# Ledger of designs, part 32: peptides against a protein of PDB entry 5H65

Target 1, 294 residues: chain A of PDB entry 5H65
Amino acid sequence: QYLERTPLCAILKQKAPQQYRIRAKLRSYKPRRLFQSVKLHCPKCHLLQEVPHEGDLDIIFQDGATKTPDVKLQNTSLYDSKIWTTKNQKGRKVAVHFVKNNGILPLSNECLLLIEGGTLSEICKLSNKFNSVIPVRSGHEDLELLDLSAPFLIQGTIHHYGCKQCSSLRSIQNLNSLVDKTSWIPSSVAEALGIVPLQYVFVMTFTLDDGTGVLEAYLMDSDKFFQIPASEVLMDDDLQKSVDMIMDMFCPPGIKIDAYPWLECFIKSYNVTNGTDNQICYQIFDTTVAEDVI

## One batch from the design tools (peptide)

Design b1_p17_2 (made by RFdiffusion4)
Fold by OpenDDE base, seed 2:
Structure b1_p17_2 (fold): chain B 294 residues (1-294), chain A 17 residues (1-17)
Amino acid sequence: as target 1 above (294 residues)
Amino acid sequence: EHGFKAGFPWRTQSEYL
């Protein structure tokens, strides 16, 4: 695609929708704490959600741990079950179901665990050792996903979430539809369980200034702008540092804007209607941080 | 040169949302 550069002062006077190529300085950005820019986005209903904090997950799993695993749902053709009783005062029962591939238990690094009654700490420990973990509960006739407010799948340090609004949950036995029960691709798991997976995205507001005008544009991007996956940033200090370094380069602390680098990007305008109020908003698109910065 | 770089149509960001 080819677009001529348009000064911000001209853009601010034009009707939407339009696409523009601009050259501007990044005066400022929000949120300043970049990890707060990471959100969950539903591709169907387009709802933006906060990534649950550890405290939120603790509550969910603590609640789940108050329920005793149903012995009738243990040891099916799909999985082998093992039960532990904790040494705490309550004697909490924890069930771990090891999903089999064609009736055979796979290697630990390829095995999916269904965890029933586990705490966040216990689940995290298991996810570090095994390939994949799904928090579950005993339903009436089958195991079911515990709660869509928690991850439906944990792989190492990566938490996969589903949309409560768009998902129509199916029971765990639907994992039988997966031919390959070793790789546990998140999208495949989601499909089998009737989950609409949420996408990690960076959501930021950029204040752009080219000397002719000032314009606010927001960024919603999963992995193309920074060339860093939003899905991995929260659990990787090095990736966070990389994003910080990039933004510090564009907006050097303690330096005047006159010394800021000129940045080239695409923005699109669109109309937002709230009652009788019409507003033109701007979004960055088809833009990537230069490779020499990463 | 440091900064934002324009993308191409085959790499449209909206495709990933």
Scores: peptide ipSAE 0.012, ipTM 0.444, DockQ to the pose 0.028
Fold by OpenDDE base, seed 3:
Structure b1_p17_2 (fold): chain B 294 residues (1-294), chain A 17 residues (1-17)
Amino acid sequence: as target 1 above (294 residues)
Amino acid sequence: EHGFKAGFPWRTQSEYL
């Protein structure tokens, strides 16, 4: 669909909602520290939240490690269990449950591990080796997800989170509903466990200037704008560097705005009401970084 | 030209949110 280019000065005078095509320079952006732009978004309730810090996860897993695995929940048709007792930490019990596919233990790269009582460090080590890990705890009748404040699934370096508001957690045995117990697709795991998965998104505010006017436009995008997954950028230095380079190209430090590149994008206006105050806001949509920049 | 490029199918990005 074609939209004619509209100058910012004209847009600023119009009522919302409307869609526009613009050509402008990126005067500035927030947050300046781009890793802070990565958030978690619920597709159902639309709540935005911060990605948990390592310290937060450490606390959650430490708390989980204080609980002793329930012996009656070990070695089911779904999984084989191994128990370790640590030499230190007063003999902490750690249980690793290896999920089977039709009664057979898959190869390490296809095997899902359920970890009970593990520390963050131990979980990370196992996720690197086996790829798929779910932190769990002993429930009343079955293993259960440890905590939605922590990842429900860790695959390599990627942490998958669920929405606390929208999820209705089901026990681990519901993984039996998955025909394929080797691929461990995050969405499938989430569905089986009653989890509404959160999506990683870049959340940024762009100050756009076309010489006729200045407006702030909101960006919320998972992987289309930068052509880089928000889900991977926090744990990949190269991807982080790429995003930094892109933003430096759009908004070069140490030079005047007149030398900045002209950028084309779509923005939509919308109304926001805060009490008695009505404000028009703008959001970037259907826009990607040009291929020659990537 | 470097920079942002409008080119996705109409309303495609918004459908992901």
Scores: peptide ipSAE 0.015, ipTM 0.451, DockQ to the pose 0.027
Fold by OpenDDE base, seed 5:
Structure b1_p17_2 (fold): chain B 294 residues (1-294), chain A 17 residues (1-17)
Amino acid sequence: as target 1 above (294 residues)
Amino acid sequence: EHGFKAGFPWRTQSEYL
């Protein structure tokens, strides 16, 4: 089925819900600082939340570092444990648990580390050397995930987060249910530990103008629109610059809108009730930045 | 022209729209 192009002036007069193909210029967008567009979205409860910044994580890991690893929980069939004592004023203990695959230690690039008592800096260093890291704490009878306010899994520069509302955490020994203890697929780890994983999304508002009307459209997308994963952009300067360049091309600063490029995209309308006020809103869908820009 | 475009071929649009 072919969807005909509809001018914005016509769309603004129609009832929701409907789908449209439009051709318009991007007059402006929010947030202007594009890294601020990245949010965490729960696919189950649909809550949107901010990505924790370094300061937030520092607090969580500092708190975790005040707890001494339980010797009784070290060296199980699932993992081998090593303990380090720092030479700082308090001499805190850091435990690193190396998860085994069928009783054998995997190669470093496929080994999952469980880190107990580490600082953010130490955890990041380990995640660069060992691809997969889970921050943990000593529970009553087993190791447990440290805190869902922190990543439940760190892989390279990617932080995987879980939903506090929807997750029902299980102890670390539940990783035994995984047949393959080398690939460490985030969804599999989440399932084993009772975590509902959050999804990184770009959240933006586009002001579109086709000369007949002006319309605000909402964008919530993980990796299709920019062809860049929202999960990677915050910790990759090159990816962030790429997103900036794309938006600058479509909405160049210091230039009149008449010189802006024409953009084609799909938008859908939907009804929103805010108290006694009924409003029609618009969302971009099934749209990707053109290949000649990427 | 630079811009946004549909994320799938025209022949499949009827399946989603």
Scores: peptide ipSAE 0.011, ipTM 0.435, DockQ to the pose 0.020
Fold by OpenDDE base, seed 1:
Structure b1_p17_2 (fold): chain B 294 residues (1-294), chain A 17 residues (1-17)
Amino acid sequence: as target 1 above (294 residues)
Amino acid sequence: EHGFKAGFPWRTQSEYL
């Protein structure tokens, strides 16, 4: 839609909800550290949660590694199983299940692995070699997803997470419903397993100043604003540098705001009620960083 | 000109997710 530019002082006096086009300088932003801006968002319940850290995953997989794979669940029509016993002091058993496509093992770059008892390090190594990895555990009657606090699917360096609140987990044999057992599209895997996939999003607060007023605007975006996928940025140093450069350009450290560039964007206002208090908040929408910045 | 640009006026915020 077409919107005329509105000064912040005028916006600050108006009731919500409304949409605006503004021209302002980015006085400051939060969080300052990029990794803190990346979160997981549920499209169904709209909860925001932190992306698990490596340490968090280590704990989950260590716990999983204490469980012994059930021999009765090995070598089904869906997958072929291989078992290893580690030579470490614990002598844990690791099971790798290679998912078959119509009874035939796919090529390694198209193969889905189900991993029991693997550490984070081992799982990551496997995910770098094979197309896809799902951490699993032995259930009563079938293999099951290990834990929604960990990725339900790892593809290379990409960790796919599911919503604990909205998901109703189904056993691994439900992967049989997938006709194509080579591409392993995350959404298809999620659907088969009863998982509501979480979306990686950038979550930031921008303090905007156009000289007439100051306004805080919320940013929640997955890949359009920076033209960088939030799902990849945590695992890619170059992408992180790109975001940092963009923010440094818009909000240069060590110089006065008078020298900051003018920025144009869309913002929408909305009401937030907290008890008896009514607050008007603002969110950036339909905005991207200019291509000449990237 | 460098900066933020209104680039997707035909889309809704939900499409970014």
Scores: peptide ipSAE 0.010, ipTM 0.441, DockQ to the pose 0.029; fails the geometry check

Design b1_p17_2_s1 (made by RFdiffusion4, then SolubleMPNN; from b1_p17_2, 5 letters changed)
Fold by OpenDDE base, seed 2:
Structure b1_p17_2_s1 (fold): chain B 294 residues (1-294), chain A 17 residues (1-17)
Amino acid sequence: as target 1 above (294 residues)
Amino acid sequence: GRGFRAGFPWKTFSEYL
């Protein structure tokens, strides 16, 4: 549906909810650092979470490494197992389980690894060689996911996380329900294990100014606004540079706002109630960064 | 030049919000 352009001064006087098309300049944005804008979002409970830092993951995997793999859970119809003891680190035991497809071990690029007792460094090395890695622990009767505070699935440099609140974890043997045990689609793995996958999102606040008024609009987007996946940006320097360049173009440092480019976007208003206070907030939607051939 | 463009040619983002 076509929306006519509405000046910000008019929007600021109207009740919510409504949708608007605006033409404005990006006066400023928060946060300024890209890595601070990337969050994890649950599609079910809508909780926003921080992406775990390397240090956080190190602690989780270090804790997991204190537990010994259960020998009784090795070598099932689903996977072949290899266990070894490290020479260092007080003889840490590490178990790697190679998931089979119809009883046959697939090629490394199609193989899912289940790892017990691995460090972040080791897991990362394995994820670069094999299709996917799941950090696991020995449960009472089966292998189980190690911790939802860590990735439930690592594919190359991509870490897939699950929602602690919404997930009802099932044991590893539920991977048997997957018909295709070569592609390891994250959503399929999540479904099999009872995980509600979290989504990487850019979370930013834009201060928009069209000369008639100033409005703060919230941006929560996974891959449409920048045409760059939030899931990949943290691990890709080129993507980070691209986002930085985009933001510098729209809000150039050291230049007066009068010289900023005019931007067109959609915003929607909505009501937020904090106790007795009712506030109208604004969110950017259906808007993308585009190159206009001038 | 580069700028924000309202609308998605393929799918509306509102479905993801």
Scores: peptide ipSAE 0.050, ipTM 0.551, DockQ to the pose 0.028
Fold by OpenDDE base, seed 5:
Structure b1_p17_2_s1 (fold): chain B 294 residues (1-294), chain A 17 residues (1-17)
Amino acid sequence: as target 1 above (294 residues)
Amino acid sequence: GRGFRAGFPWKTFSEYL
C-alpha cells in the first residue's frame, strides 16, 4: 500500500479516522518490562487479559488435584488410561489418559494426553515428552476441561488459553469429531471443545517524535511487528533477548534522542469517547521492524 | 517417553515422568 508521508504536526490537526505513513523517532515506550506487554486478547469479545502467572496456575492445579479421578471414565474408545497414587502426605491420585487415533495409541510426538490431578511441574514435563497436554477433570458422565483460567492445551512451552466469556465448553468426547488425531491443531481442539481461543498480543504505547510534533501510538500485535510470536516470547530467553535488543536499538538508553534511528511506520487515527470528552487516538498497523535490526 | 506403548510399565507416576 502507498501513503504519502505526513508530518506529525499535520496529523495532530486532522480529524479521525484516517491512515498515515510517518517517519519518527521512538522517544519512549511503555511498559518497559516485556512481560508486562504480553496480554491475551479475545477475537470475539475483544477483552484483554493478563497471562496467568505460575503461581496462579499452581493454585488451579492444586485445586484440581483434590478431586479423585472417576474410575468409570477410564479406558474409553477415545483414550487409554493409567492412574497412579503419589507417595506424599495426601496420596494424590493422578490419571493420565492417552488419546488414541482410530483406536490405536500413537507415538509420543503425536499423542495428546489428558491429565487429572497433575501439578504444573508434572504437566510441563509431560508436555516436553508428548505432543500436547490438556488438563481435565472427571465430570458426571465424561471428562471435561479443568478450568479455562488454565491452559486448555499445552504444546511444549506454548500455553493455549480460552475465553471464559465466549466459550461454551463441551465434553472431552467431542474430540472424536476430529479427523486428524495426531497433529492436534489448537484451533481444531478449541472448536471441538467449544472454546474461543485467546490470542497472545504485544500491547505497548509508543511515544513518537519527528521534530514537528509528538504523539502516542498504540501497538497491539501478535507476531508481525517484531516478527516474533507473542505466544512464545515469555517461555524463550532468546526471543526475549531479541525483543529487548530491538527496543534498545529503537530507544537506546543513556543516549539523546537526536541519535535515535528514524523509524517509518503506519498509524491510523480513531475516535475515543471518554465520558464527555472526545479524543483522537492512534494505532500502529501494517508495520514490522526492519530486517537489519534483527 | 514412548514406553507407554508397551503397556505402561512404570509403577509410580514419578517413574513415568
Scores: peptide ipSAE 0.040, ipTM 0.495, DockQ to the pose 0.024
Fold by OpenDDE base, seed 3:
Structure b1_p17_2_s1 (fold): chain B 294 residues (1-294), chain A 17 residues (1-17)
Amino acid sequence: as target 1 above (294 residues)
Amino acid sequence: GRGFRAGFPWKTFSEYL
């Protein structure tokens, strides 16, 4: 697509919806902290929600650890089960179910674990050794996902979450529908279990200034704008550093805006109704960070 | 230098989607 460059002062006078190409400087942005800019977005109901904190997960898994694994649900055609009783005063029971592929246990790097009663620490350790981990609980007739407030799938350091509103959970045996039980593609796992996966997104507000006017533009992007996945950035120091460096380049601290780089991007205007108030908002779209743009 | 660039280098419409 091609659009002629439009000054912000002209854009601010026009009705929505429209699309624009602009050249402006990033006066400021919010939120300033990276962890605050990463959210979970549902592609169906479009709700935005916070990424759960470690403390939130601790509570969920602690609660799960108070439940006793059902012996009747162990060792099915889908998985082999091992159970431990901890030596602590409460005698926590932990069940790990190793998902089989055609009746054969795969290698650790291809193996999905289902875990009952595990702590966050234990689950994290397992996720570093095995392909994937699903926190589960004993249901009435089958193992079931523990809680959609926790990850439905953990792969290494990546936590995959599902939408509570849009998901219609199915039992663990529905994983049998997966032909490939080695790669454990998150979307495939989600589909099998009736989960609508949430998407990690960068959510930021950019204050753009081209000298003729100032407007705020909303950014919601998963991996295209920064060319960095929002799903990985919170767990990777190097990626965090990269994002910080990028933002510092666009909006350098302690420097006057006159020295800021000129940026080109697409923005679209849209109408928002809040009660009786109507306002025009702007969103960045189809824009990426480029090294050859000054 | 580094900045924003309008547009993505997609070769096909399917890549855009």
Scores: peptide ipSAE 0.093, ipTM 0.579, DockQ to the pose 0.026; fails the geometry check
Fold by OpenDDE base, seed 4:
Structure b1_p17_2_s1 (fold): chain B 294 residues (1-294), chain A 17 residues (1-17)
Amino acid sequence: as target 1 above (294 residues)
Amino acid sequence: GRGFRAGFPWKTFSEYL
């Protein structure tokens, strides 16, 4: 649907909710650090949370490593198990369970590993060799997901997280419900285990200026705005550089705003209540970074 | 040049994400 371009000064005088098309310059943006702009978002409860630091994960996995794998839960119809005792860390026990497809062990690139007692480093190494890794622990009757504060699924360099509030965890044997035990689609794994997957999102505030007024607009987007997945950017230096280059182009450091490029985007206004205060906020939508040909 | 490009609304307006 077509929207006429509206100057910011006019928008600032109107009540919400409304949609606008604008042409403006990006005076500034926050946060300035890319890591701070990537969050995890729940599509159900809409909670925003930080992506865990490596240090946070280290603590979780260290705690998990204090638990001994239950021998009764090894070698089921679903998986074959191997157990190791490390020579260091006071004899840490590590259990790796190789999930089978119809009783057959898949190739490494199709195989899901369940790991007990692994460190972050070990898990990451395994995720580079196998299709995916799930950190687990021994429950009373079955293996269970270790902790939703850590990834429930690691595929290569991508860490998949679940919502603690919205998830109702089920035991690992529920993976049996998956017909295809080779591709390990994150959403399917999540559904089988009762997990509501979180979505990686870019979260930024843009200060826009068209010469008639100044407006702050909120950006929350997964992969459409930058045409770069938020789920991959933290683990890929090239993608990080790309985002930085884009933002530097729109808001070049050391240059006056007069030389900034004009940008076109959609924004929507909405009402926000904070106690007794009612304010109008703005969000960018249906907008992408693009190269324009003159 | 490179910049933001507005797309087209494809869904009904909502205040929620």
Scores: peptide ipSAE 0.047, ipTM 0.478, DockQ to the pose 0.023

Design b1_p17_2_s2 (made by RFdiffusion4, then SolubleMPNN; from b1_p17_2 with E1G H2R K5Y Q13F)
Fold by OpenDDE base, seed 1:
Structure b1_p17_2_s2 (fold): chain B 294 residues (1-294), chain A 17 residues (1-17)
Amino acid sequence: as target 1 above (294 residues)
Amino acid sequence: GRGFYAGFPWRTFSEYL
């Protein structure tokens, strides 16, 4: 779409909703820390939530490890099971279930593991050797997903999360519905288990200034704005550095705004009602960082 | 099963990791 450039002072006087093309400088942005800008977004209920930290996951998996795997649920047509008893203070039992494809164990790089009683560290180690890992627990009749507060699927360094509100969890045997039990596409796994996958998104507030006016614009984007996936940035130092470099270029520290680069972007206005107060807010859309900035 | 599991030589989970 083509829009003529509109000065911020004019935009600030107009009613919402409208779309604008602007040329402005990034005076400041929030949050300043990249890890704080990455959130999980539900495409169905639109709830935003924090990405769980390592400490949060440790607690969840520790709690899961207090439960003993049910021997009756081992070695089904879907998976082969191995159980260990650790020699730690609590004698933790760990069960690993290797999901089979048509009754045959696939190669490790194609194999999905279901794990009971594993720690985060152990799960991470396994995720580097096998295609995918699902933390599970023994239910009454079948294995079940451990907790939606933890990843429902771990592939390498990627943690896939589901929405607690929108998901209606199904037992692990529903993975039988998957014809291909080697690729383990996250969306397919989620569908089989009744999970609504959450999306990683960058969430930032930009303070934009074109010399005629100042406005705050909201950014919520998964992979287009920075051309970097929000799903990968937290686990990749190089990607983090790239985002930091981009933001430093837009808003260089220790330099006056007069020397900041001019940025072109699209923003849309929208109304937000809080009681009797009507506020106009702005959101960045259909905007990608230029290649010369990367 | 295939070799990575069928011939399990590890005595402990830690060795398996």
Scores: peptide ipSAE 0.189, ipTM 0.774, DockQ to the pose 0.021
Fold by OpenDDE base, seed 4:
Structure b1_p17_2_s2 (fold): chain B 294 residues (1-294), chain A 17 residues (1-17)
Amino acid sequence: as target 1 above (294 residues)
Amino acid sequence: GRGFYAGFPWRTFSEYL
């Protein structure tokens, strides 16, 4: 779809919904801190939630570690199990279950680990070593996902989360439905376990100024705008620096707006009703960061 | 088939990490 450039002053006078192509400068943006701009979004119920911090996860896994693994759930057709008692004063019991593919253990880099009683640090070490880890607990008749407040799947440095509202959790034996038990695609794991996976998104508000007018535009994007995945940015210092550099380029600190680069983007207007108040809002869409050439 | 942990008698979880 081709759209002609429309000045902001004209856009501000028009009814919603409409789509526009604009050329404007980024006067300011919020939030200023990158970690505050990364959220989890449910594609089903559309709830936005914060990405849990390490401290939050520590608590969840600590609580999980207070529960003893059930020996009756050890060594099934789906997985081989190892159980340890730690030497700490509390005598924490840890169980690791190695998921088999057609009764055979895959190579370490292809093997899914199920862990009971692990700390965040231990789980992260395992995920770095084996790539795929699911925190679990002993249920009544089967292993179950530990807690949707924690990742349902950790792959390397990526934490995959599920929606508490939309998920209907199924026991771990439902992983048997997966034909390929080596790749451990997050969406497939989620489907097998009845999880609606959350999507990492950048959520920002841009104040755009083209000299004719000023408007605020909402950005919700996973990986297209910055060409950086929101799912990876929080765990990668280089990606964080890249995003910061991009934002500094578009909105340089300590420099007058006259020296800011011109940005081309698409925005769509939409109506928001709050009680008796009707407001027109704007959202950036189908846009990748670029600088206009003069 | 042989598992990738075969032959690794880890006595503690810490050793496994």
Scores: peptide ipSAE 0.186, ipTM 0.767, DockQ to the pose 0.021
Fold by OpenDDE base, seed 5:
Structure b1_p17_2_s2 (fold): chain B 294 residues (1-294), chain A 17 residues (1-17)
Amino acid sequence: as target 1 above (294 residues)
Amino acid sequence: GRGFYAGFPWRTFSEYL
C-alpha cells in the first residue's frame, strides 16, 4: 500500500483514524533506558506487564525450594527422575525430571527438563546445558507448573512467560499430547499446559519533529522495528549495544537537532477517551530501521 | 546431563550442574 508523505502540521489537523507516511527527526524518546522499554504483552487481554527482575524470580524459586518433591510422582512413562539433597542448612531437595520421547531419553540438547526446588542460578545453568527447562512443583496427582509469575519455559537465555489472567493451567502429563517431544516449541508447550504465552515488546514514545510540527508517536513492537527480538535483548549484551547504537544514531547526544538524520516511518492515528477528554494519539507501524544502519 | 543415563553417579546436585 502506497502512502504519500504528509507533513506533521497537516496530520495534526486531521481526524482519526488515519494512516500516514512521514519523514521526521527523532527529537527525543522515552524511556531512555533499554531495560525500561521492554515489556510483556498478552495477545488476548492486551495487558502490559513488567518483565520480572532477577530478584523477583529469586523469591519465587526460593519459595518453591521449600516444598518437598513428592516421591509418588517420580519416574512416570513421561519422564525419568533424579533427586538430590543439598548440604545447606535446610537440606533442600532438588528433583530433575527428564522428559522422554516415546519412552526414550532424547539427546541433551533436545531433552526437556522439569525441575523442582532449583534456584534461579541452577535453573539457568541447566537451561544452558539442556536448552529447555520448566520449573515445576508437586501437585496432588501430578507435577504442575510452579508459578506463572516465573517463566513456564526457559530455553537457553530466553524466558517464556504466560498470562495469569488468560491461562487455565493443566498438569504436566498433558505434555503427552505433543507428538514431537524433542523440539519443544514454546507455543506448543503453552497450548498443552493451557498457557496463553506473553509476547516481549519494545514500548517507547518517540517525539518526532519535521520542522512543520511536533508529534508524539507510540512504538509497540516485538522484532520488526529494530530487527532485534525483544525476547532476546535483555539477555544479550551485543543486542543491547546494537539497539543503543541505533537510538544514538537517530537521536545523537550533544548535538543540535538540525544535524539529526531523517527518519521515514508509518504512523496511524487513533482516538483515545480519557474521562471527558477526547484526544488523538499516534502509533508507529510497519516500520523498520534502514538496513544500512543495522 | 547425559551422565545420568550413562550411569555416572553424581553424589550432589552441584556436581551434576
Scores: peptide ipSAE 0.179, ipTM 0.757, DockQ to the pose 0.023; fails the geometry check
Fold by OpenDDE base, seed 2:
Structure b1_p17_2_s2 (fold): chain B 294 residues (1-294), chain A 17 residues (1-17)
Amino acid sequence: as target 1 above (294 residues)
Amino acid sequence: GRGFYAGFPWRTFSEYL
């Protein structure tokens, strides 16, 4: 798709919706802190929400650990179970359920664990040894997902979250519907459990300046702009450094804008109505950071 | 990949981790 370059001063005078190719400098961006730019986005209701912090998860799992695993729900056709009592003052009970594939326990790297009463640290340790971990609780007749405020699936360092508003949770036995019980594709797990998975996205506002005008453009992107997945950046120091380096290159601190690099970008305009006020907004699309920067 | 002990020989959860 070919678009001619349009100066910002001309764009600012035009009605929406339209698509533009621009050449501009990144005067500034917000938020400045990377962790604040990573959000969770629902593809159905389009709600943006914060990624839960470690402290938030600690609370959820602590609350979950106050409940005792139901012995009647152990050792089903779907999973084999082991229960421990911890040597703490509260005598916390932890249940681990190993999901079987056609009645056979798979290898650890292909095995899904269901855990009751585990702490965040314990769950993280398990996620490094097994394919996936789902925090669960004992329901009335079956195991159930613990809480959508916590990850419904943890694979290595990746936490998969679901939308509380759009999900209609189903019990753990619905995992039986999965033909492949070794790969544990997050979307498949979500579908089986009635979860609408959330997507990690970078959310930023760029102030663009081409010398003729200044406009703010919104960036909401999962993995294309930085060529770095938003789902991985929070848990990987190297990826964080890469993003920081990219942003520093575009908007170097302590240097005047005259020395900033010129950037080519695609933006689209759209109308936003808030009551009686109509506003034209701009969003970055189909734009990727140059490969030599990454 | 690693297999599983059929009898879960670990006495404590911490030992299992």
Scores: peptide ipSAE 0.162, ipTM 0.758, DockQ to the pose 0.023

